# Ledger of designs, part 6: peptides against a protein of PDB entry 3J47

Target 1, 121 residues: chain A of PDB entry 3J47
Amino acid sequence: IRLTNQLKSLKGLQSKLKDVVEYLDKVINKELPINHTILGKLQDVFNLLPNLGTPDDDEIDVENHDRINISNNLQKALTVKTNDELMVIYISNLVRSIIAFDDLIENKIQNKKIQEQRVKD
Target 2, 69 residues: chain B of PDB entry 3J47
Amino acid sequence: YEEKEESNLAATKSMVKIAEQYSKRIEEEKELTEEELKTRYVGRQDPKKHLSETADETLENNIVSVLTA

## One batch from the design tools (peptide; aimed at target 1 Y23 I38)

Design b1_p10_1 (made by RFdiffusion4)
Pose (drawn by RFdiffusion4):
Structure b1_p10_1 (pose): chain A 91 residues (1-28, 36-48, 72-121), chain B 63 residues (1-40, 47-69), chain P 10 residues (1-10)
Amino acid sequence: IRLTNQLKSLKGLQSKLKDVVEYLDKVIHTILGKLQDVFNLNNLQKALTVKTNDELMVIYISNLVRSIIAFDDLIENKIQNKKIQEQRVKD
Amino acid sequence: YEEKEESNLAATKSMVKIAEQYSKRIEEEKELTEEELKTRPKKHLSETADETLENNIVSVLTA
Amino acid sequence: MEKKELDDIL
């Protein structure tokens, strides 16, 4: 789902660029200003990425913890299944 | 495009706030362990732990 | 000159 959403966003840019190229050919406004703003707003993320890296580490650790908890419940389930099997054999 | 941006936007606003959500997910994780222990309720605890993991995964995807 | 408006996605 996230991927489909990202693609939709990129699609708009691609179409928008084509329109802009055609527009410029024909010319040979507000949208252009807006695009410029967007441009000014990965490069910048470079410095900002430094911080993101730290936060990514934290969210990786959290995920690991959750995986451990899931494994614990999984073990319990397996034990219950084994007990059920044993009871069936007895019967 | 908008729908997809909306989802992304929510992922961003969650990333700004994740310090509090992390502490609440930490607690939830512990709660699920407690429930399992009682069972050894157990199911409820397991569900809580899964939810906490899923929240972490969503936070990582957004990043 | 002709007039054409482009869709603003922003």

Design b1_p10_1_s1 (made by RFdiffusion4, then SolubleMPNN; from b1_p10_1, 7 letters changed)
Fold by OpenDDE base, seed 2:
Structure b1_p10_1_s1 (fold): chain B 121 residues (1-121), chain C 69 residues (1-69), chain A 10 residues (1-10)
Amino acid sequence: as target 1 above (121 residues)
Amino acid sequence: as target 2 above (69 residues)
Amino acid sequence: SSFEKLKDLL
């Protein structure tokens, strides 16, 4: 459910960005007038987005580091954080799997021992 | 979309907490394995079963955390 | 080890 919601939000954002690009192209081609209200809102959104463009300004905003990659420079930091989190989850799952396997082995050993004892009686 | 954004924010906060919990969960899993080792020596079924169950619970929580992440 | 015992049981 959570992943689906995130995916839906990302798809919505992607669609909106596509519409903006299409609108800007039409304005450049003088096919449609610029909707100033939409453009102003988009500018506000862009200003709130972490700086995507300069690869050199690795301003690692530490506070947003753990959030999934929304934007490029901050996105790199966020990507690293996401990778670290996924790694931890992966290791945890692996450890639990190993423990569960060990228990299965023990159960099988016990069952075999019970059967051997029954055959001797 | 707004509901999903709120859910994502909550999930991100949960992830930080999960990282801390993960370290604790690893330790709990290790303790369960030690208890299983002890149960092998003291008496077969109960302590080992409990350790296995705790390990399973720890794994389940980790999986849920990963899915939330 | 329990693992070795299991291996023997298999």
Scores: peptide ipSAE 0.444, ipTM 0.845, DockQ to the pose 0.006
OpenDDE base, seeds 1, 3, 4, 5: peptide ipSAE 0.434, 0.439, 0.438, 0.433; ipTM 0.841, 0.837, 0.845, 0.839; seeds 1, 3, 4 fail the geometry check

Design b1_p10_1_s2 (made by RFdiffusion4, then SolubleMPNN; from b1_p10_1, 6 letters changed)
Fold by OpenDDE base, seed 2:
Structure b1_p10_1_s2 (fold): chain B 121 residues (1-121), chain C 69 residues (1-69), chain A 10 residues (1-10)
Amino acid sequence: as target 1 above (121 residues)
Amino acid sequence: as target 2 above (69 residues)
Amino acid sequence: EEFEVLKDLL
C-alpha cells in the first residue's frame, strides 16, 4: 500500500511536469497565450525546489539537514541519510536472516536426533 | 496525491522511530538467540520456536522499514 | 559448539 501510494504520487508529479513542459513549448511557439497564473504557480514551485546550483555556504542548520529532505546539497545529505537508513535496514535483515538460519539448523539437528532414536527402536 | 504525500511524510517520521526500534529489535533478537542457546542446553523446543518467531518478526519489521524509506 | 553442530547437520 505505502509503496503504491509513493509510486502514484511520483507518476502524478511526472505527468504534471510533462504537462508543464508541453505548455511551455506551446508558449515559446506562440501557439498559446502566456497564462500568468500557471506561470506564477510554476515559479513558486521552482523557488521551492532545492537550489541545485549555488553551494552558498550559508547556515546549513546541521540539525535540520539530517531531518529535512529539502535541497540538492540537502538532496545529497538526504541521499546520504537515505543510504545510512538503507544500510541499517540491510544489516537488520542480514541479522534476522542469520538468526532464522540458526533456528533452522537447530530444528534440523533435533529432527536428526529424533530419526536416530526411531532407527534404534 | 495529497493523501499519498501525507502518507510519505508519516512514513518518514516512522523511519526515525524505526531506527530507534531497530536497535531495540536487535537486542530482542539477541535475547531470543540466548534463549535458543539455553533451550539447546535444556532440550526444550519451545524457547527455540519463540526465538525463530521473533527473528522472523524482526526481519518483517526491517523489510517494512525499507519499504517505508 | 553451534558451528560444530551445524557442520554435523550438514
Scores: peptide ipSAE 0.466, ipTM 0.850, DockQ to the pose 0.006
OpenDDE base, seeds 1, 3, 4, 5: peptide ipSAE 0.445, 0.439, 0.456, 0.450; ipTM 0.848, 0.843, 0.843, 0.837; seed 3 fails the geometry check

Design b1_p10_1_s3 (made by RFdiffusion4, then SolubleMPNN; from b1_p10_1, 7 letters changed)
Fold by OpenDDE base, seed 3:
Structure b1_p10_1_s3 (fold): chain B 121 residues (1-121), chain C 69 residues (1-69), chain A 10 residues (1-10)
Amino acid sequence: as target 1 above (121 residues)
Amino acid sequence: as target 2 above (69 residues)
Amino acid sequence: SSFEVLKDLL
């Protein structure tokens, strides 16, 4: 459910971005007047987005280097952070799985011991 | 879409917390394994069960963290 | 060790 909701949100965002791009193309081609409301919203989105510039851009906030964002430079740093986080989660899941298996094996051992004791009695 | 975006933002914030919780969860998992080992030596099922339950909870939290990521 | 116990069970 959670993953499905995230995917749906991402798809919605993608569709909206596509609409904005199409609108901007029409404005550039002078086919439609500039919608100031749409441009304002787009500007707000860009201000909220991490700087999409090349990795050499000085504005890579070191603090944000570890945070998730889709844009190229800050996005690269964010991608690295995301990858590290995913690796940690993956390792954690493996460890939990191993512990669960160990517990299962122990339960089987205990059950076997109980059965052996019953046979001796 | 807006509701889902809000949910994604909340999930992202949760992921930051998950990184901190992950270290704690690893420690909790170790404790469960130790309790299980102790229970194996004592031959009492109850401590072992508790360790297993804690390990399962730790695993569940990690799975939720992965799904949030 | 837990590993030895596991080996004995297997």
Scores: peptide ipSAE 0.435, ipTM 0.836, DockQ to the pose 0.006
OpenDDE base, seeds 1, 2, 4, 5: peptide ipSAE 0.428, 0.466, 0.444, 0.480; ipTM 0.837, 0.844, 0.834, 0.840; seeds 1, 2, 4, 5 fail the geometry check

Design b1_p10_1_s4 (made by RFdiffusion4, then SolubleMPNN; from b1_p10_1, 6 letters changed)
Fold by OpenDDE base, seed 3:
Structure b1_p10_1_s4 (fold): chain B 121 residues (1-121), chain C 69 residues (1-69), chain A 10 residues (1-10)
Amino acid sequence: as target 1 above (121 residues)
Amino acid sequence: as target 2 above (69 residues)
Amino acid sequence: EEIEVLEDLL
């Protein structure tokens, strides 16, 4: 259920991103007027999105270098945090799987002993 | 979307709490494994079954935590 | 059989 909800949200986000790209293309082509309210909200979303380095804005305005470094450091820190959380979850699942496997082995051994007793009777 | 973002934020906060609970769950799993070891010596099947059920519940909770992350 | 049990647990 949760995975399905996450997948549905991710698909919805992807569709919305596609709609935004299509809107931006129409604005660039002068087919539609710029909706300043949508653009402002989009800009806020992009400012909240860790700048996944688009390599193409090579315009080195030196004043933005500190902000870019702070943003990149924040993104890196968020990525590290996410990786650490995923690692903990992975280790947890591994430990539980090992315990479940040990119990399955024990149950199998017990079932085998019960079958061997029934064959002797 | 906002409801899902709020759910993801709540999930992330829950993951930090889950990390603390994880250390406690690992300790509980170890204690249960020790009880299984003791139950192997005592020949009572009932404690082993209870340990297996607790390990399974613990696994399910971790999977749900992964799915929430 | 063990893999199927793990899949059912997942």
Scores: peptide ipSAE 0.527, ipTM 0.854, DockQ to the pose 0.012
OpenDDE base, seeds 1, 2, 4, 5: peptide ipSAE 0.442, 0.450, 0.442, 0.422; ipTM 0.841, 0.845, 0.841, 0.835; seeds 1, 2, 4, 5 fail the geometry check

Design b1_p10_2 (made by RFdiffusion4; failed a check: the pose's geometry)
Pose (drawn by RFdiffusion4):
Structure b1_p10_2 (pose): chain A 91 residues (1-28, 36-48, 72-121), chain B 63 residues (1-40, 47-69), chain P 10 residues (1-10)
Amino acid sequence: IRLTNQLKSLKGLQSKLKDVVEYLDKVIHTILGKLQDVFNLNNLQKALTVKTNDELMVIYISNLVRSIIAFDDLIENKIQNKKIQEQRVKD
Amino acid sequence: YEEKEESNLAATKSMVKIAEQYSKRIEEEKELTEEELKTRPKKHLSETADETLENNIVSVLTA
Amino acid sequence: FTKSDFKITE
């Protein structure tokens, strides 16, 4: 789902660029200003990425913890299944 | 485009706030362990732990 | 110079 969403966003840019190229050819405004703003707003992320790296680490650790908890419950489920099997054999 | 941006936007506004959500997910995780212990309720605890993991996964995907 | 109905999609 996230991927489909991202593609939609990129699609708009691609189409937008094509339109802009055709516009410029024909010319040979507000949208242009907006685009420029967006441009000013990965490069910049470079420095910002430094911080993101730290936060990514924290969210990795959290995921690991959750995986451990899931494994715990999984073990209990397995034990219950084994007990059920034993009871069936007895019967 | 908008729908997809809406989802992304929520992922971003969660990333700004994740410090509090992390502490609440930490607690939830612990709660699920407690429920399992009682069972040894157990199901409820397991569900809570799963939810916490899911929340962490979603945070990582957004990042 | 001529007017054009061309628009960039938003």

Design b1_p10_2_s1 (made by RFdiffusion4, then SolubleMPNN; from b1_p10_2, 4 letters changed; failed a check: the pose's geometry)
Amino acid sequence: SVLSDFKISE

Design b1_p10_2_s2 (made by RFdiffusion4, then SolubleMPNN; from b1_p10_2, 4 letters changed; failed a check: the pose's geometry)
Amino acid sequence: VVKSDFKIST

Design b1_p10_2_s3 (made by RFdiffusion4, then SolubleMPNN; from b1_p10_2, 4 letters changed; failed a check: the pose's geometry)
Amino acid sequence: SVKSDFKIST

Design b1_p10_2_s4 (made by RFdiffusion4, then SolubleMPNN; from b1_p10_2, 4 letters changed; failed a check: the pose's geometry)
Amino acid sequence: LVVSDFKISE

Design b1_p10_3 (made by RFdiffusion4)
Pose (drawn by RFdiffusion4):
Structure b1_p10_3 (pose): chain A 91 residues (1-28, 36-48, 72-121), chain B 63 residues (1-40, 47-69), chain P 10 residues (1-10)
Amino acid sequence: IRLTNQLKSLKGLQSKLKDVVEYLDKVIHTILGKLQDVFNLNNLQKALTVKTNDELMVIYISNLVRSIIAFDDLIENKIQNKKIQEQRVKD
Amino acid sequence: YEEKEESNLAATKSMVKIAEQYSKRIEEEKELTEEELKTRPKKHLSETADETLENNIVSVLTA
Amino acid sequence: AAAAAELAAA
């Protein structure tokens, strides 16, 4: 789902660029200004990425913890299944 | 495009706020462990732990 | 989307 969403966003840019190229050919405004703003707004992320790296680490740790909890419950389920099997054999 | 951006936007606003959500997910995790212990309720605890994990995963995907 | 609509209108 997230991927489809990202693709839609990129699609708009691609079509937008094509339109801009065609517009420029024809010329040979507000949208242009808006685009410029967007441009000004990965490069800059570079420095900002430094912080993001720290935050990514924290969210990795949280995921690990969740995985452990899930494993715990999984073990309990396995044990229950084994007990059920034993009961059946007895019967 | 908009729909997709909306989903992304929520992921971003959650990333700004995740410090509090992390502490609440930490607690939830503990709760699920408690429920399991009682069972040894257990199911409820397990569900809570799964939810916490899922929330962490969503945080990572957004990042 | 709005930009694309403005482009189409232009």

Design b1_p10_3_s1 (made by RFdiffusion4, then SolubleMPNN; from b1_p10_3, 8 letters changed)
Fold by OpenDDE base, seed 3:
Structure b1_p10_3_s1 (fold): chain B 121 residues (1-121), chain C 69 residues (1-69), chain A 10 residues (1-10)
Amino acid sequence: as target 1 above (121 residues)
Amino acid sequence: as target 2 above (69 residues)
Amino acid sequence: EELLEELKKL
């Protein structure tokens, strides 16, 4: 369910981005008037998007450091944080898998003993 | 979309809390493994089964946490 | 190690 919701959200974001690109192309081609309200909202979205392209602006405030997902240089620091979180989750899953495997082995041993006893009876 | 973004943000905050809970879960898993070790000595199947079930639940919770990250 | 020993008993 959660994964499906994330995938649906990502698909909707992709569709919205496509619509924005198509709108911008129409504005550039003078087919549609510049809607300042849409541009303002888009600009706000782009400003909230971590700056993927410009290596030089050191000034992106430390407060946005928590937003791992969004864009390239900040996305590198954010990617590091995401990688650390993923690593912790991965290790956790490995530990659980090992414990579950140990239990599975023990259950299999017990089942084998029960089967051997049934063959002797 | 906004609801999902909010859900992802809530999930990320939950992951930080999950990291702390993870340390506790590792300890709980260890305690359960110790109970399995004890049940190997006592020859009772029931505690081992309970440990296995708890390990599986813990694994499921981690998978859900990964899917929410 | 103990798990491997248990696995060998299977």
Scores: peptide ipSAE 0.436, ipTM 0.839, DockQ to the pose 0.007
OpenDDE base, seeds 1, 2, 4, 5: peptide ipSAE 0.446, 0.407, 0.393, 0.433; ipTM 0.845, 0.839, 0.835, 0.838; seeds 1, 2, 5 fail the geometry check

Design b1_p10_3_s2 (made by RFdiffusion4, then SolubleMPNN; from b1_p10_3, 8 letters changed)
Fold by OpenDDE base, seed 1:
Structure b1_p10_3_s2 (fold): chain B 121 residues (1-121), chain C 69 residues (1-69), chain A 10 residues (1-10)
Amino acid sequence: as target 1 above (121 residues)
Amino acid sequence: as target 2 above (69 residues)
Amino acid sequence: EELLKELKEL
């Protein structure tokens, strides 16, 4: 469910971005006037989005580690944090899986002992 | 879209909380394994069952963490 | 080791 919601959000963003590109192309072709309101909102979104365009190596501002942000430059720093979090989650899942497996083995052994006792009786 | 964005934000906050609780969950899992060991020796099914249940809860929380991530 | 013993008992 959560992953599906994330994918849907990403798809929605992609569709919106496509609409903006199509709008910009129509404006360039003089087919439509510039919708200043949409452009302003888009600019606000781009300002909130860490700059995707120029990988100036220097402004990987380390501070924005916490926000899963769509922008590639921030994505590198976010990728490190996300990788650490995913690693912790992975290890935790492994540990839980091991414990569950141990319990299953023990239950199986107990069941086998009960069956062996019933056969002896 | 907005509902999904809210869900993703909630998920991110949950990840931070999961990271904080991760060490505690690992310790709870260890306690479960010790209780299973003790139950195996004492022959009391009840402590073993409780250990198994706590391990399952720990697994579920981890799965939720992975799904949130 | 105990897990291995348990597996061998299966």
Scores: peptide ipSAE 0.439, ipTM 0.845, DockQ to the pose 0.007
OpenDDE base, seeds 2, 3, 4, 5: peptide ipSAE 0.443, 0.427, 0.423, 0.429; ipTM 0.844, 0.841, 0.838, 0.839; seeds 2, 3, 5 fail the geometry check

Design b1_p10_3_s3 (made by RFdiffusion4, then SolubleMPNN; from b1_p10_3, 8 letters changed)
Fold by OpenDDE base, seed 4:
Structure b1_p10_3_s3 (fold): chain B 121 residues (1-121), chain C 69 residues (1-69), chain A 10 residues (1-10)
Amino acid sequence: as target 1 above (121 residues)
Amino acid sequence: as target 2 above (69 residues)
Amino acid sequence: EELLQELKKL
């Protein structure tokens, strides 16, 4: 249930992001006028995005190229963090599986011993 | 959408807590394996069973964590 | 190694 809800939310976010990209492309191509209301909502979304860059107060006129690089670097850093989290989860699941397997083996050994005792009796 | 967002926010908060719990669960899993080893030597079935149960609980919690990630 | 030894006992 929870996974299905997360997938649905992620799909909804992906669809919304795609719609935003399509809108921005149309604005860039001068097919649509700049809608100030949409731009304001996009700004709100960007402001709600965790500034994963510590705003170091440096007012450096980061040319549009640097903003894309910062966004890409941030996305890369987030991807790395997500990968690290996934690795930890994977290792944990593996360790649990190993323990469960060890227990299964021990249970099987015990069952075999019980069976051998019954045959002697 | 809103119900899923709330569930995802709760899941994300749970993931942070799960990361902390994960470290603790790894330790609990190690303790269980040690108890199983001890039980193997002593021939006492009960400590091994308890170790297995705790390992299973740890697995279930990790699966839930993966599903919530 | 111990797990493999246990598997051999099965």
Scores: peptide ipSAE 0.389, ipTM 0.837, DockQ to the pose 0.007
OpenDDE base, seeds 1, 2, 3, 5: peptide ipSAE 0.453, 0.457, 0.441, 0.440; ipTM 0.847, 0.847, 0.842, 0.840; seeds 1, 2, 3, 5 fail the geometry check

Design b1_p10_4 (made by RFdiffusion4)
Pose (drawn by RFdiffusion4):
Structure b1_p10_4 (pose): chain A 91 residues (1-28, 36-48, 72-121), chain B 63 residues (1-40, 47-69), chain P 10 residues (1-10)
Amino acid sequence: IRLTNQLKSLKGLQSKLKDVVEYLDKVIHTILGKLQDVFNLNNLQKALTVKTNDELMVIYISNLVRSIIAFDDLIENKIQNKKIQEQRVKD
Amino acid sequence: YEEKEESNLAATKSMVKIAEQYSKRIEEEKELTEEELKTRPKKHLSETADETLENNIVSVLTA
Amino acid sequence: SLSEAVDELA
């Protein structure tokens, strides 16, 4: 789902660029300004990425913890299944 | 495009706030362990732990 | 800028 969403966003840019190229050919406004703003807004992320890296680490750790918890419950489920099997054999 | 952006936007606004959500997910995780222990309720605890993990995963995906 | 370039060409 996230991927489909990202693709939709990129699609708009691609089409937008084509339109802009055609527009410029024809010419040979507000949208252009907006685009420029967006441009000014990965490069910048470079410095910002430094912080993101720290946050990514924290969210990795949280994921690991959740995985452990899931494993725990999983073990209990396995034990229950074994007990059920034993009971069936007895029967 | 908008629908997709909406989903992304929520992912970003959650990333700004994740410090509090992390502490609440930490607690939830503990709660699910408690429920399991009682069972040894157990199911409820397990569900809570799974939810916490899922929230972490979503945070990582957004990042 | 492209907007200024377009105004000059216009």

Design b1_p10_4_s1 (made by RFdiffusion4, then SolubleMPNN; from b1_p10_4, 6 letters changed)
Fold by OpenDDE base, seed 4:
Structure b1_p10_4_s1 (fold): chain B 121 residues (1-121), chain C 69 residues (1-69), chain A 10 residues (1-10)
Amino acid sequence: as target 1 above (121 residues)
Amino acid sequence: as target 2 above (69 residues)
Amino acid sequence: TLADFIDELL
């Protein structure tokens, strides 16, 4: 359920971004009049977007950067963070699998010992 | 879209909390492995079974965390 | 040891 909702939100954002790009292309080509209200809202969105290109303002909360797929550098940093998180999850799953396998081996050895004792009797 | 965005924000906050819980779960998993080793020496099947069950529960929680990330 | 158990399992 959560993954499906995240995927739906991401698809919705992608569709909206595509519509914005298509609108901007039509405005640049003078096929449509400049809608000042849409441009004002886009400017507000861009002003709320952290300066994705200037390395100097290190202080902007890395957590909000995970949400906005917009900048290649931020997307790369997000990809690295996601990769690190997936690696931690993978290691934990591996450790749990090893423990479960060890328990299975021990249970099998105990069962084999019980069978060998029953055959000797 | 808005309901899903709110759900994603809640899921992201939950994921940060899951990462903290994951560090704690790794420590719990390590403790379980030590208890399993002790149970093998004592010949008591019960503590070893309990360690295995807790390791399985820890695995299941990690899988749920991966599916939530 | 775990290694001895693996060898016995195989």
Scores: peptide ipSAE 0.424, ipTM 0.836, DockQ to the pose 0.005
OpenDDE base, seeds 1, 2, 3, 5: peptide ipSAE 0.409, 0.440, 0.420, 0.419; ipTM 0.829, 0.844, 0.837, 0.833; seeds 2, 5 fail the geometry check

Design b1_p10_4_s2 (made by RFdiffusion4, then SolubleMPNN; from b1_p10_4, 8 letters changed)
Fold by OpenDDE base, seed 2:
Structure b1_p10_4_s2 (fold): chain B 121 residues (1-121), chain C 69 residues (1-69), chain A 10 residues (1-10)
Amino acid sequence: as target 1 above (121 residues)
Amino acid sequence: as target 2 above (69 residues)
Amino acid sequence: SLADLIKKIE
């Protein structure tokens, strides 16, 4: 449920961004007048996005590294963090699978022993 | 979308706590596996199964926590 | 060990 909600939110954001890009392209091509309200909101969104262009601000990278914010240079650091977290999940799943497999093997061995005892009786 | 975003933010805050708990959960899983090995030696199926199930539950909780991140 | 268990199943 939570992952589905996150994916839905991300897809919604992606769709909105695509619409904005299409609008900007039409404005550049002089097909449509600039909607000042949409541009103002977009500008506000860009101002809230982590700065893509300043690789040197090491300090901002540390605080936001913990937030899965997908968008900017901070997004690269966040992408690395997300990758590390996914790796941990993957390892955990592998360990679970191994444990479950061990239990399955043990159950099969026990069942075989029970069958062998029944044949001897 | 807004409701889901709020849920994602809450999940992200929980991820930091989960990362700390993850190390502990891995250790708990190992302990359960050792108990299963001991139970195998004793020849009791039930204790081994219970340990395996507990290890699986611990791992599942870790996975759900990381995925919620 | 798991390896011993596998050998016993075979």
Scores: peptide ipSAE 0.435, ipTM 0.840, DockQ to the pose 0.005
OpenDDE base, seeds 1, 3, 4, 5: peptide ipSAE 0.438, 0.430, 0.433, 0.432; ipTM 0.839, 0.840, 0.841, 0.837; seeds 1, 4 fail the geometry check

Design b1_p10_4_s3 (made by RFdiffusion4, then SolubleMPNN; from b1_p10_4, 7 letters changed)
Fold by OpenDDE base, seed 4:
Structure b1_p10_4_s3 (fold): chain B 121 residues (1-121), chain C 69 residues (1-69), chain A 10 residues (1-10)
Amino acid sequence: as target 1 above (121 residues)
Amino acid sequence: as target 2 above (69 residues)
Amino acid sequence: TLADFVKKLE
């Protein structure tokens, strides 16, 4: 359910971005008048996007960088963090798998010992 | 879209909490492995089974955390 | 031990 909702949100964002690009292309080609309200909202969104190009000095909270795969340099830092998180999850899954296998093998050994004892009796 | 955005924000907050819980779950998994080792020596089948079940539960929780991430 | 476990897997 959660993954499906995230995927649907990403698809919606992608569709909206595509519509914006198509609108901007039509405005550049003078096919449609500039909708100032849409442009103002887009400018607000772009201003809220972390400046991905120039590391200007503003202490933009590193924590928000890790969450949204929006653009290249921040995306690289986010990719590194996501990779670290995935690595931790992978190691934990591996450890749990090893424990589960150890228990399975122990159960198999015990069952084999019980069977060997029954054959001797 | 707005409902999903709210759900994604809640999921992201849950991921931070899951990372903290993950560290705790790794510790719980380690404790379970020690209990399994003790159970092998005592010849008691029951404590080993309990350790295995807790290890499996820890794995399931990690998989859910990966799927949520 | 883990070594005994590996040996039993063989």
Scores: peptide ipSAE 0.445, ipTM 0.845, DockQ to the pose 0.005
OpenDDE base, seeds 1, 2, 3, 5: peptide ipSAE 0.429, 0.441, 0.435, 0.426; ipTM 0.841, 0.844, 0.844, 0.839; seeds 2, 3, 5 fail the geometry check

Design b1_p10_4_s4 (made by RFdiffusion4, then SolubleMPNN; from b1_p10_4, 4 letters changed)
Fold by OpenDDE base, seed 2:
Structure b1_p10_4_s4 (fold): chain B 121 residues (1-121), chain C 69 residues (1-69), chain A 10 residues (1-10)
Amino acid sequence: as target 1 above (121 residues)
Amino acid sequence: as target 2 above (69 residues)
Amino acid sequence: SLAELVDKLE
């Protein structure tokens, strides 16, 4: 459920971004007049994006390095954090798989013992 | 979309706590596996199966926690 | 051990 919601949100954002790009292309091609309100909102969104180019030390709260933050330097830190989390999930799944195999092996051994006992009887 | 975004943000904030919980759950899973091994030596199928199921549940919770992060 | 169990299954 949570992952699905995240994916849906991301898809929604992607669709909106695509619409903005399409609008900007139409404006560049002089097919549509510049809507200042839309541009202002877009500028606000860009300003809220983590600063890609200015590693201004001050706003890199060390706490955000471990959080999945969207913007480039922050995005890189966030990408690293996401990668670490995915790695933990992968290891956990691997461990679960190993445990499941251990149980399967045990069940198979038990079944074999039961069969051997039946043959001896 | 907004509700999902809020949920994702809350999940992300809990990731540090999840990492700690994950470490603890991994240890619990190992303990359960050791108990299963001990039960295997005792020759009782039922206790071993129960331990395996508990280990699987622990691992599942860990995966869900990591996915939520 | 798991390895011993695997050996028994083979």
Scores: peptide ipSAE 0.429, ipTM 0.840, DockQ to the pose 0.005
OpenDDE base, seeds 1, 3, 4, 5: peptide ipSAE 0.419, 0.409, 0.405, 0.416; ipTM 0.839, 0.833, 0.834, 0.835; seeds 1, 4 fail the geometry check

